# Designs tried in a protein design run: peptides against a protein of PDB entry 3VZA. Part 64

Target 1, 98 residues: chain A of PDB entry 3VZA
Amino acid sequence: RVERLCKSKELFEERLGLEIRRIHNEQLQFIFRHIDHKDPDKPYMFTLSINEQGDYEVTSCTPPLDCISEFQLKVRETNNFSAFIANIRKAFTALSFK
Target 2, 62 residues: chain B of PDB entry 3VZA
Amino acid sequence: AAYVTQLYYKISRIDWDYEVEPARIKGIHYGPDIAQPINMDSSHHSRCFISDYLWSLVPTAW

## One batch from the design tools (peptide; made by RFdiffusion4, then SolubleMPNN)

Design b2_p16_3_s1 (from b2_p16_3, 9 letters changed)
Fold by OpenDDE base, seed 1:
Structure b2_p16_3_s1 (fold): chain B 98 residues (1-98), chain C 62 residues (1-62), chain A 16 residues (1-16)
Amino acid sequence: as target 1 above (98 residues)
Amino acid sequence: as target 2 above (62 residues)
Amino acid sequence: AKAELEAEIQAVYEKY
């Protein structure tokens, strides 16, 4: 079952092109790949934490997204974490065409 | 690893079938109204296509 | 999701 959890992680990473990593200062790093079809390994990433108020907080975003602050507000209002991540990926995809 | 897999499910709403051959992408996407099967041959698609397709299943409405 | 994220973060905090 631990083996299955490991396999599950690998399947999600490859199939979604999304890696989730624990990083310093009580944060998670979300790394998207498979965004640019001409450069599938190019990473698009952001870091996320729970701030002192208990709210989602984006602590970094590379490349930067103009919409990230609005998305942070939306996820705090709706608690729709799925839509939050999906919209970020959509925004990164839009950047890849510019 | 349990926590990260939980996050993946909360994000994607996908449950994989772990008993199929490695080249088979098989699972279930649990949408807000209905569940849809996923069944793809990975050898027939690019990595980017597969990812884009799977993400297309995830609603972006807040 | 918030609970899972918080738990994942906490695991890191406990490690270091």
Scores: peptide ipSAE 0.180, ipTM 0.921, DockQ to the pose 0.047
Fold by OpenDDE base, seed 5:
Structure b2_p16_3_s1 (fold): chain B 98 residues (1-98), chain C 62 residues (1-62), chain A 16 residues (1-16)
Amino acid sequence: as target 1 above (98 residues)
Amino acid sequence: as target 2 above (62 residues)
Amino acid sequence: AKAELEAEIQAVYEKY
């Protein structure tokens, strides 16, 4: 099972182009790659935490997204984490065309 | 790896078939209404195309 | 659902 779990993580990282890391101060870093077809390894990142109020909080976003604050509000309202991550990727994708 | 894998599933709703050859991308995407099979030959597509395709399966409606 | 996700996120915090 351990081997399968390790393989699963690797498959997700490669196929989704999404890496998830724990970073300091109880934050998760989400790193998207495969966004820019001309530069597949270029990272698009954001960090997420649960604040003292128990709400999702985006603590950083690189490159910055104008819509990130709205998405933070939406995920707090809907608790749809999947849509949250997918919409961020969509926004990064749109940004890569600018 | 177990916890991060759980996050990946919560995000993507994809379950991989781990028994196939490395060049084959097989799995199932579990949407709210129907399960969609995934079956791709990775050698036929770029990494970016594969990722874009898989993410296209994930609904963005809140 | 949120609580479950928060628990998983927290678990990731602890594992990494």
Scores: peptide ipSAE 0.155, ipTM 0.920, DockQ to the pose 0.044
Fold by OpenDDE base, seed 3:
Structure b2_p16_3_s1 (fold): chain B 98 residues (1-98), chain C 62 residues (1-62), chain A 16 residues (1-16)
Amino acid sequence: as target 1 above (98 residues)
Amino acid sequence: as target 2 above (62 residues)
Amino acid sequence: AKAELEAEIQAVYEKY
């Protein structure tokens, strides 16, 4: 079971180009790669926590996204975590073309 | 590892086929209405293309 | 641990 879980994680990391890490202060770091086709290893990342009210809170975003605050609001309203992450990746992708 | 894989599934709705050769990207994407098979040869595509394709399966509607 | 934080995120997701 452990081997399969490790393999699963590796497959997701490589195929989605998304790494998920725990960092200090009870936060999750989401690191997107494979965004810039000219530099596939260039990271695009944000950090996420649960605030005192129990709501999703984006604590950092690098590079910054103008839409990230709106997405935070949307995920709180809809609880659609999948769309939240997918929209962030979409926004990073758009940013890479500038 | 269990929780992170749970999170990946929650995000992508993809279930991989773990029994195929490494060069084969095979799985199922579970959309709201219909399940779609994934079956591609990774050697025929760039890493970026593969990621873009897989993410294109994930709805962005809130 | 990482699992604890991931479980926390999952709990919030399921709560709403």
Scores: peptide ipSAE 0.125, ipTM 0.918, DockQ to the pose 0.039; fails the geometry check
Fold by OpenDDE base, seed 2:
Structure b2_p16_3_s1 (fold): chain B 98 residues (1-98), chain C 62 residues (1-62), chain A 16 residues (1-16)
Amino acid sequence: as target 1 above (98 residues)
Amino acid sequence: as target 2 above (62 residues)
Amino acid sequence: AKAELEAEIQAVYEKY
């Protein structure tokens, strides 16, 4: 099972172009790649935590997204984590065309 | 790794077929209404195309 | 998803 879990993680990382890392201060870092077709390895990332109130909180976003605060509000309202991550990727994709 | 794979499923709703050859991207995407099979030859596509395609399966409606 | 996130975060601190 451990082998399968490791393989699963690798498949998700490569195929989705999304790496999830545990970092300091009780945060997770989400790193998107495969965003810019001209520079597939260019990272687009944000960090996420659960704050003292138990809510999702974006603690950083690089490059910055104007919509990230709205997305944070939306995920708190809807609890749709899938849409949250997908919308962030869509926003990064749009940014890569500028 | 168990928790991160759970997170990937919560995000993508994709279940991979782990028994196929490495060049085959095979799995199932579970949408709210239907299950959509995934079956791609990775040698026919760029990494970016593959990622874009897979993410296109994930609804963005809140 | 919060549970998975919290569990993943907690795993970091159990390591130290």
Scores: peptide ipSAE 0.179, ipTM 0.920, DockQ to the pose 0.048

Design b2_p16_3_s2 (from b2_p16_3, 9 letters changed)
Fold by OpenDDE base, seed 3:
Structure b2_p16_3_s2 (fold): chain B 98 residues (1-98), chain C 62 residues (1-62), chain A 16 residues (1-16)
Amino acid sequence: as target 1 above (98 residues)
Amino acid sequence: as target 2 above (62 residues)
Amino acid sequence: SMEELQKQIEEVYKKY
């Protein structure tokens, strides 16, 4: 099972171009790659925590996204975490063309 | 790794087929209404195309 | 469920 779990993580990282890391102060870092077709290894990332109220909170976003605050509001309202991550990737993709 | 793999599934709703050769990307995407198979030859596509395609399966409606 | 997801995220904080 351990071998399968390790393989699963590697497959998701490569195929989705998404790495998930635990970082200091009880935060998760989401690192997107494969966004810019001209530079597939260029990272687009944000960090996330759950605050004392139990709400999702974006603590950083690099490069910055104008829509990130709205997405934070939307995920708190809908609890649709999948759409939250997918919309962030979509926004990063749009930004890569500018 | 168990927790992060569960998180990947919660995000993507993709379940991989781990019994195929590395060059084959096989799995199932579970949408809200229907499940769709994934079956790609990775040697025929760029890494960016593969990622874009897989993410296109994930609904963005809130 | 959403509760399970939040628990998973919290557990990732601790275990990952």
Scores: peptide ipSAE 0.218, ipTM 0.929, DockQ to the pose 0.043
Fold by OpenDDE base, seed 1:
Structure b2_p16_3_s2 (fold): chain B 98 residues (1-98), chain C 62 residues (1-62), chain A 16 residues (1-16)
Amino acid sequence: as target 1 above (98 residues)
Amino acid sequence: as target 2 above (62 residues)
Amino acid sequence: SMEELQKQIEEVYKKY
């Protein structure tokens, strides 16, 4: 099962172009690649934590997104984490065309 | 790896077929209304196209 | 930790 889980992680990373890493202070770093077709390895990333109130909190976003605060509000209201991540990727994609 | 793979599934709702050749991207996307099969030859597409296509399966409605 | 945070996310999902 461990071998299968490792393979699963690698498949998700490559096929979705999304890496999820643990970083200091109990945060998750989400790194999107395959966003810019002209530069597939260019990273678009944000970090996430659960604050003392138990709410999702974006602690950084690189490059910055004007919509990130609204998305944080939406995910707190809806608890739709999938849509949260997908909308961030869509926003990064839109940014790559500018 | 168990938690991260669970997180990937919660995000994407994709379950991969792990018993196929490496060049075959095969799995199932479990949307809210219908389960859609995924079956692609990775050699026919760029990495960006593959990622864009897979993410297009994920609903963005809140 | 990542594991704990991921577990917390999973627990949030289970509420709905």
Scores: peptide ipSAE 0.186, ipTM 0.926, DockQ to the pose 0.036
Fold by OpenDDE base, seed 4:
Structure b2_p16_3_s2 (fold): chain B 98 residues (1-98), chain C 62 residues (1-62), chain A 16 residues (1-16)
Amino acid sequence: as target 1 above (98 residues)
Amino acid sequence: as target 2 above (62 residues)
Amino acid sequence: SMEELQKQIEEVYKKY
């Protein structure tokens, strides 16, 4: 079971180009790669926590996204975490073409 | 790694086939209406293409 | 804790 879980994590990281890390101050760091086709290893990342009110809160975004505050509002309204992550990746992808 | 793999599934709705050779990307994407098979030869595609394709399966509608 | 954060995300999905 442990071996299966480890393999699963590795497959997701490589195939989705998404690493999820636990970092200080009870935050999750989401690191996207494979965004820029000219530089596949260039990271696009944001950090997330649940605040004292129990709401999702983006605590950082690198590079910055103009839409990140709107996405935070949307995920709080809909609780669609999947769409939240997917939309952030889409936004990073669009940013990579500038 | 149980929690992180659960997060990946919640995000992507993809279940991998763990019994195939590493060069084969095989699994199932569970959309809200239809389950779609994934079956790719990774040697025929770039890492970016593979990721873009898989993410294209994930709905972005709120 | 970080584990609690992950659990909360799971619970949100279970709720809806």
Scores: peptide ipSAE 0.185, ipTM 0.925, DockQ to the pose 0.036
Fold by OpenDDE base, seed 5:
Structure b2_p16_3_s2 (fold): chain B 98 residues (1-98), chain C 62 residues (1-62), chain A 16 residues (1-16)
Amino acid sequence: as target 1 above (98 residues)
Amino acid sequence: as target 2 above (62 residues)
Amino acid sequence: SMEELQKQIEEVYKKY
């Protein structure tokens, strides 16, 4: 089971180009790669926490996204975390074409 | 690893087939209405294409 | 569920 879990994590990281890391102050860091086809290893990342009110809060976004505040509002309204992550990736992808 | 893999599933709704050779990307995406098989030869595609394709399976509607 | 997902995220905060 442990071996499969480790393999699963590695497969997700490589195939989705998404790394999820725990960082200080009870935050999660989401690191997207494979965004820029010309530079597949270039990271696009944001950090997330759950604030005292229990709401998702984006604590950083690099590179910055104009839409990130709206997405934070949307995920609080809908609780659709999957769409939240997918939309952020979509936004990063669009940014990579600039 | 158990917790992060759970997050990956909650995000992607993908379940991998762990019994295939490394070059084969095989699994199932569980969408809201359908279950779609994933079966592709990674040697035929770039890493970016593979990721883009897999993410295209994930709905962006809120 | 949302609650389960939030718990999973919190567990990642604690253990991952």
Scores: peptide ipSAE 0.215, ipTM 0.928, DockQ to the pose 0.042

Design b2_p16_3_s4 (from b2_p16_3, 9 letters changed)
Fold by OpenDDE base, seed 5:
Order: sequence, then structure tokens, then C-alpha cells
Structure b2_p16_3_s4 (fold): chain B 98 residues (1-98), chain C 62 residues (1-62), chain A 16 residues (1-16)
Amino acid sequence: as target 1 above (98 residues)
Amino acid sequence: as target 2 above (62 residues)
Amino acid sequence: SDELLQQEIEEVYKKY
């Protein structure tokens, strides 16, 4: 089971180009790679926490996304975390073409 | 790594086949109303293409 | 909607 879990994490990281880290102050860091086809290792990142009210809160976004505040609102309304992450990746992808 | 893998599933809805050779990307994506097989030869694609393809399976509708 | 995800995130915070 432990070996399977470790392998699973590695497969997700490589295949999705998404790393998830626990960082200080009870935050999760999401690191996207494989966004820029010319620079596959270039990271696109955001950090997430659950605030005092119990709501998802984006605490940082690098590079910055104009749409991130709207996405934060949408995920609070819908609780569709999958769409939240997918839309952020889509936005980072669009940014990489500029 | 249990919590992280659970997050990955909640995000992607992908279940990997862990018994295949490393060059084979095999699994199942569980969409809202359909299960779609994943079966790729990783040696035939770039890392970015593979990631883009897999993320294309994830709905962006809120 | 994925109601259990927030709980999972909280568990991640607690464990690490």
C-alpha cells in the first residue's frame, strides 16, 4: 500500500505536471509545470488556505492571474474544486502564450 | 501520501493502472456520466502534450 | 460539487 501510494503520487506529479506541497501557516502550494511547451519545467504556482470563515482563499499566485479572484468566488459558490484547479491551469496556459 | 493522492483523484478523477510498464500511461478517467479509458505510449508524446491531454479530460464548467 | 475535498484539505493541514 505504501509503495502504491508513493508511486501514485509520482505518476500524478509527472503526468499532470502538478505538484502539491504543504507549506507554513496551514497552506497548500500547487505547482504546475508542463505549461510552456518551450520551457516544460517552468513553474506556475498558487497557494491556498481555508480562512477563519471556512472558505477557500488564494493566498498567492505566481505569475499573477487577473481571474484568480473570480475563480476563488466561483469555487466558494460551487465547491467544484476540480473545475477550480482546471480553470487555473487553463489560465496559466493562456498566459504562457503571451 | 494518502491525502495527496486523494486530492489528485478529487481534482483529476483519474485512476491509474499501476501494473503496466513505465512507458505505458494507462488508467480510467471518471467523468460525470462516462468512464473514459486512458491508454497512451509516453514515448510517443512530449511531457507537455501528455499533461495537456489529461487535463483536457477534466471539465472546467463550474 | 465535492463536499469532501475541504475536509481532505483540512486533514492535510492537520497531518503536516
Scores: peptide ipSAE 0.121, ipTM 0.919, DockQ to the pose 0.039; fails the geometry check
Fold by OpenDDE base, seed 1:
Structure b2_p16_3_s4 (fold): chain B 98 residues (1-98), chain C 62 residues (1-62), chain A 16 residues (1-16)
Amino acid sequence: as target 1 above (98 residues)
Amino acid sequence: as target 2 above (62 residues)
Amino acid sequence: SDELLQQEIEEVYKKY
């Protein structure tokens, strides 16, 4: 099981181009790659925490996204975490063309 | 690794087939209405194309 | 490490 789980993590990281890391102060870091087809290893990342009120909070976004505040509001309203992450990736993709 | 893979499933709704050769990207995406099979030859696609394709399966509607 | 990540994941989805 452990071997399969390790393989699963590697498959998700490579195939989705998404790395998920725990960082200081009880935060999660989401690192997207494979966004820019001309520079597949270029990272697009954001960090997420649960604030004192218990709500999702984006604590950083690199490069910055104008829509990130709206997405934070939407995920708080809908609790659709999947759509939250997918929309961020879509926004990073759009940004890579500029 | 168990917990992060659970998060990956929560995000992507993809379940991989772990019994195939490394060059085969095989699995199932579980959408809200239908389950869609994934079956790709990774040697025929770039890393970026594969990622874009897989993410295209994930709904962005809130 | 995995346990700490698990705790954070559970907090992220504690609104369920």
Scores: peptide ipSAE 0.096, ipTM 0.917, DockQ to the pose 0.040
Fold by OpenDDE base, seed 4:
Structure b2_p16_3_s4 (fold): chain B 98 residues (1-98), chain C 62 residues (1-62), chain A 16 residues (1-16)
Amino acid sequence: as target 1 above (98 residues)
Amino acid sequence: as target 2 above (62 residues)
Amino acid sequence: SDELLQQEIEEVYKKY
């Protein structure tokens, strides 16, 4: 079971191009790769925390996304975490064509 | 590892087939209405294409 | 650090 779980994590990281890490101040860092087809290893990342009110809060976004504040509002309203992450990746993808 | 894999499933709704050879990307995506099989030969695609394809399965509607 | 990550993931998982 432990071996399967470790393998599962590796498969998700490679196939989705998404790494999830804990960083300082009780935050999660989401690192997208495989966004820019000309530079597959270029990271696109944001950090997320749960604030004192219990709401998701984006604490950083690199490169910056104009839509990130709207997405934060949407995920608070809908509680659709999957759509939240997917929309951020879509936005990073669009940004990579700039 | 259990927690992170749960989070990946919560995000992607993908369940991998762990019994296939490494070059085979096989699993199931569980959408809101239907389940779709995933079955790709990774040697025939770039890393970016694979990721783009898999993410295309994830709904972006709020 | 791994335990802390698990705790954060659990909190995120519980929220939705």
Scores: peptide ipSAE 0.094, ipTM 0.917, DockQ to the pose 0.045; fails the geometry check
Fold by OpenDDE base, seed 3:
Structure b2_p16_3_s4 (fold): chain B 98 residues (1-98), chain C 62 residues (1-62), chain A 16 residues (1-16)
Amino acid sequence: as target 1 above (98 residues)
Amino acid sequence: as target 2 above (62 residues)
Amino acid sequence: SDELLQQEIEEVYKKY
């Protein structure tokens, strides 16, 4: 089971181009790759925490996204974390074409 | 590792077939109404195309 | 390390 879980993690990281890491101050870092077809290893990332009110809060976004604050509001309203992550990737993808 | 894999499923709704050859990307995406099989030969596609395709399966409607 | 990461992921996973 442990071997399968490790393999599963590796498959998701490679196939989705998404890594998840813990960083300082009890935050999670989400790192997207495979966004720019000209530079597939270029990272697009944001960090996430839970504030004192218990709500998800985006603490950083690199490169910056104009829509990230709106997405934070939407995920708090809908609790649709899947759509939250997918929309961020979509926004990063759109940014890579500029 | 259990938590991270569960989170990946929560995000993508994809379950992989771990018994196939490494070059075969096989699994199932579970949408709200239908389940769609995934079956790709990774040697025929770029890493970016594969990721784009898989993410295209994930609904962006809130 | 990995345990701390799992704890944070668990928190995120449970919330959404």
Scores: peptide ipSAE 0.085, ipTM 0.916, DockQ to the pose 0.047; fails the geometry check

Design b2_p16_4_s2 (from b2_p16_4, 8 letters changed)
Fold by OpenDDE base, seed 4:
Structure b2_p16_4_s2 (fold): chain B 98 residues (1-98), chain C 62 residues (1-62), chain A 16 residues (1-16)
Amino acid sequence: as target 1 above (98 residues)
Amino acid sequence: as target 2 above (62 residues)
Amino acid sequence: MAAEEAQIAAEAAAAP
């Protein structure tokens, strides 16, 4: 099982182009790659925490996204974490074409 | 890696088939209404295409 | 690694 779980992580990282890390101050770092087809290894990233009220809070976004505050609001309203991450990736993708 | 894989599932709703050769991307995407099979030959696609395709399976509706 | 992964999953699961 341990071997399968390790393999699973590697498969997700490669196939989704998404790395997830715990960083300082109890934050999650999400690192997207495979966004820019001309530079597949270029990272697009954001950090996430749970604030004192228990709500998702984006603590950084690199490169910046104009829509990130709206997405933070939406995920708080809907608790749709999947859509939250997917929309961020879509936004990064759109940004890579500019 | 049980916990991080749980998070990946929460995000993607994908369950991989781990018993296939590395060049085969096989699994199931569990959408809100219908489960869809994933079955790709990775040698036929770029890494970016594969990622874009898989993410396209994930609904962006809130 | 395991502890970090546990924290990641727990955080995501607990958040509204």
Scores: peptide ipSAE 0.130, ipTM 0.923, DockQ to the pose 0.050
Fold by OpenDDE base, seed 3:
Structure b2_p16_4_s2 (fold): chain B 98 residues (1-98), chain C 62 residues (1-62), chain A 16 residues (1-16)
Amino acid sequence: as target 1 above (98 residues)
Amino acid sequence: as target 2 above (62 residues)
Amino acid sequence: MAAEEAQIAAEAAAAP
């Protein structure tokens, strides 16, 4: 089972082009790759925490996204974490074409 | 790895078939209405295309 | 590793 779990993580990382890491101050870092077809290894990332109120808070976004604050609001309203992450990736994708 | 895998499932709603050959991307995407099979030959596509395709399965409606 | 996984699990649990 342990070996399968390790394999599962690797499959998700490679296939989704999404790495998830714990970083300082009890934050999660989400690193998207495979966004720019001309530079597949170029990272697009944001960090996330649970604030003192218990709400998701984006603490950084690189490159910056104009829509990130709206998405933070939406995820707090809907609790749709899947759509939250997917919309961020969609926004990064759009940005890569600029 | 168990916890991160759980998070990946929460995000993507994808369950992989772990018994297939490495070049085969096979699994199931569990959408709200219907489960959709995933079955790709990774050798036929770029990493970016594969990721884009898989993410296209994930609804962006809030 | 254990601490990292625990944190990720906690985050996942925070979002319904």
Scores: peptide ipSAE 0.119, ipTM 0.922, DockQ to the pose 0.048; fails the geometry check
Fold by OpenDDE base, seed 2:
Structure b2_p16_4_s2 (fold): chain B 98 residues (1-98), chain C 62 residues (1-62), chain A 16 residues (1-16)
Amino acid sequence: as target 1 above (98 residues)
Amino acid sequence: as target 2 above (62 residues)
Amino acid sequence: MAAEEAQIAAEAAAAP
């Protein structure tokens, strides 16, 4: 099972092009790759924390997304974390075409 | 890696088939209504295409 | 790494 868990992480990282890491100050870093088909290894990333009120808070976004504040609001309202991450990826994808 | 894999499932709702050969991307996406099988030959697609396809399975409706 | 993964899961579970 342990071996499968390690393999599972690797499969998700490669297939989704998404790396997830815990970083300082109890934050999660989400690193998207495979966004720009011309530069598949180019990272698009954001960091997330739970603030003092217990709400999701985006603490950084690189490159910046104009829609990130709206997405933060939406995830707080809906608690749909899956849609939150997927919409961010969609936004990064759109940005890569500019 | 149990915790991070749980998070990946929470995000993607994908469960992989770990018994297949590396060149085969096989699994199940559990959508809100219907489970969608995944079965791709990875050698026929770019990494970006594969990722885009898999993410296309994830609903963006809030 | 294992500790980090545990924290990731805890964060995800605690999220509203």
Scores: peptide ipSAE 0.131, ipTM 0.923, DockQ to the pose 0.052; fails the geometry check
Fold by OpenDDE base, seed 1:
Structure b2_p16_4_s2 (fold): chain B 98 residues (1-98), chain C 62 residues (1-62), chain A 16 residues (1-16)
Amino acid sequence: as target 1 above (98 residues)
Amino acid sequence: as target 2 above (62 residues)
Amino acid sequence: MAAEEAQIAAEAAAAP
């Protein structure tokens, strides 16, 4: 099971181009790669925390996304974490063409 | 890696098949209505294409 | 590593 779990993490990281890390102050860092087809290793990232109200809060976004505040609102309304992450990736993808 | 893989599943709804050759990307995506198989040869696609394709399986509707 | 992964999963489970 342990070996499979390690392999699972590696497969997700490579195939989704998504690395998930815990960072200081009880935050999660999401690092997307494979966004820019001309530069597949270029990272696009954001950090996430739980605020005092218990809601998801984006604490940083690099590069910045104009839509990030709206997505934060949407995830609070819908509780759809999957769509939240997927929409951020979609936004990063769109940004890579600009 | 149990907890992080659980998070990956929460995000992607993908379960990999671990008993296949490394070049084979095989698994199941559990969509809201129907589960669909994933089965592709990684040697036929770029890393970016593979990621884009897999993410395209994930609904963006809130 | 286990503690880090637990924190990741716990946070995702505790919120949307």
Scores: peptide ipSAE 0.130, ipTM 0.923, DockQ to the pose 0.050

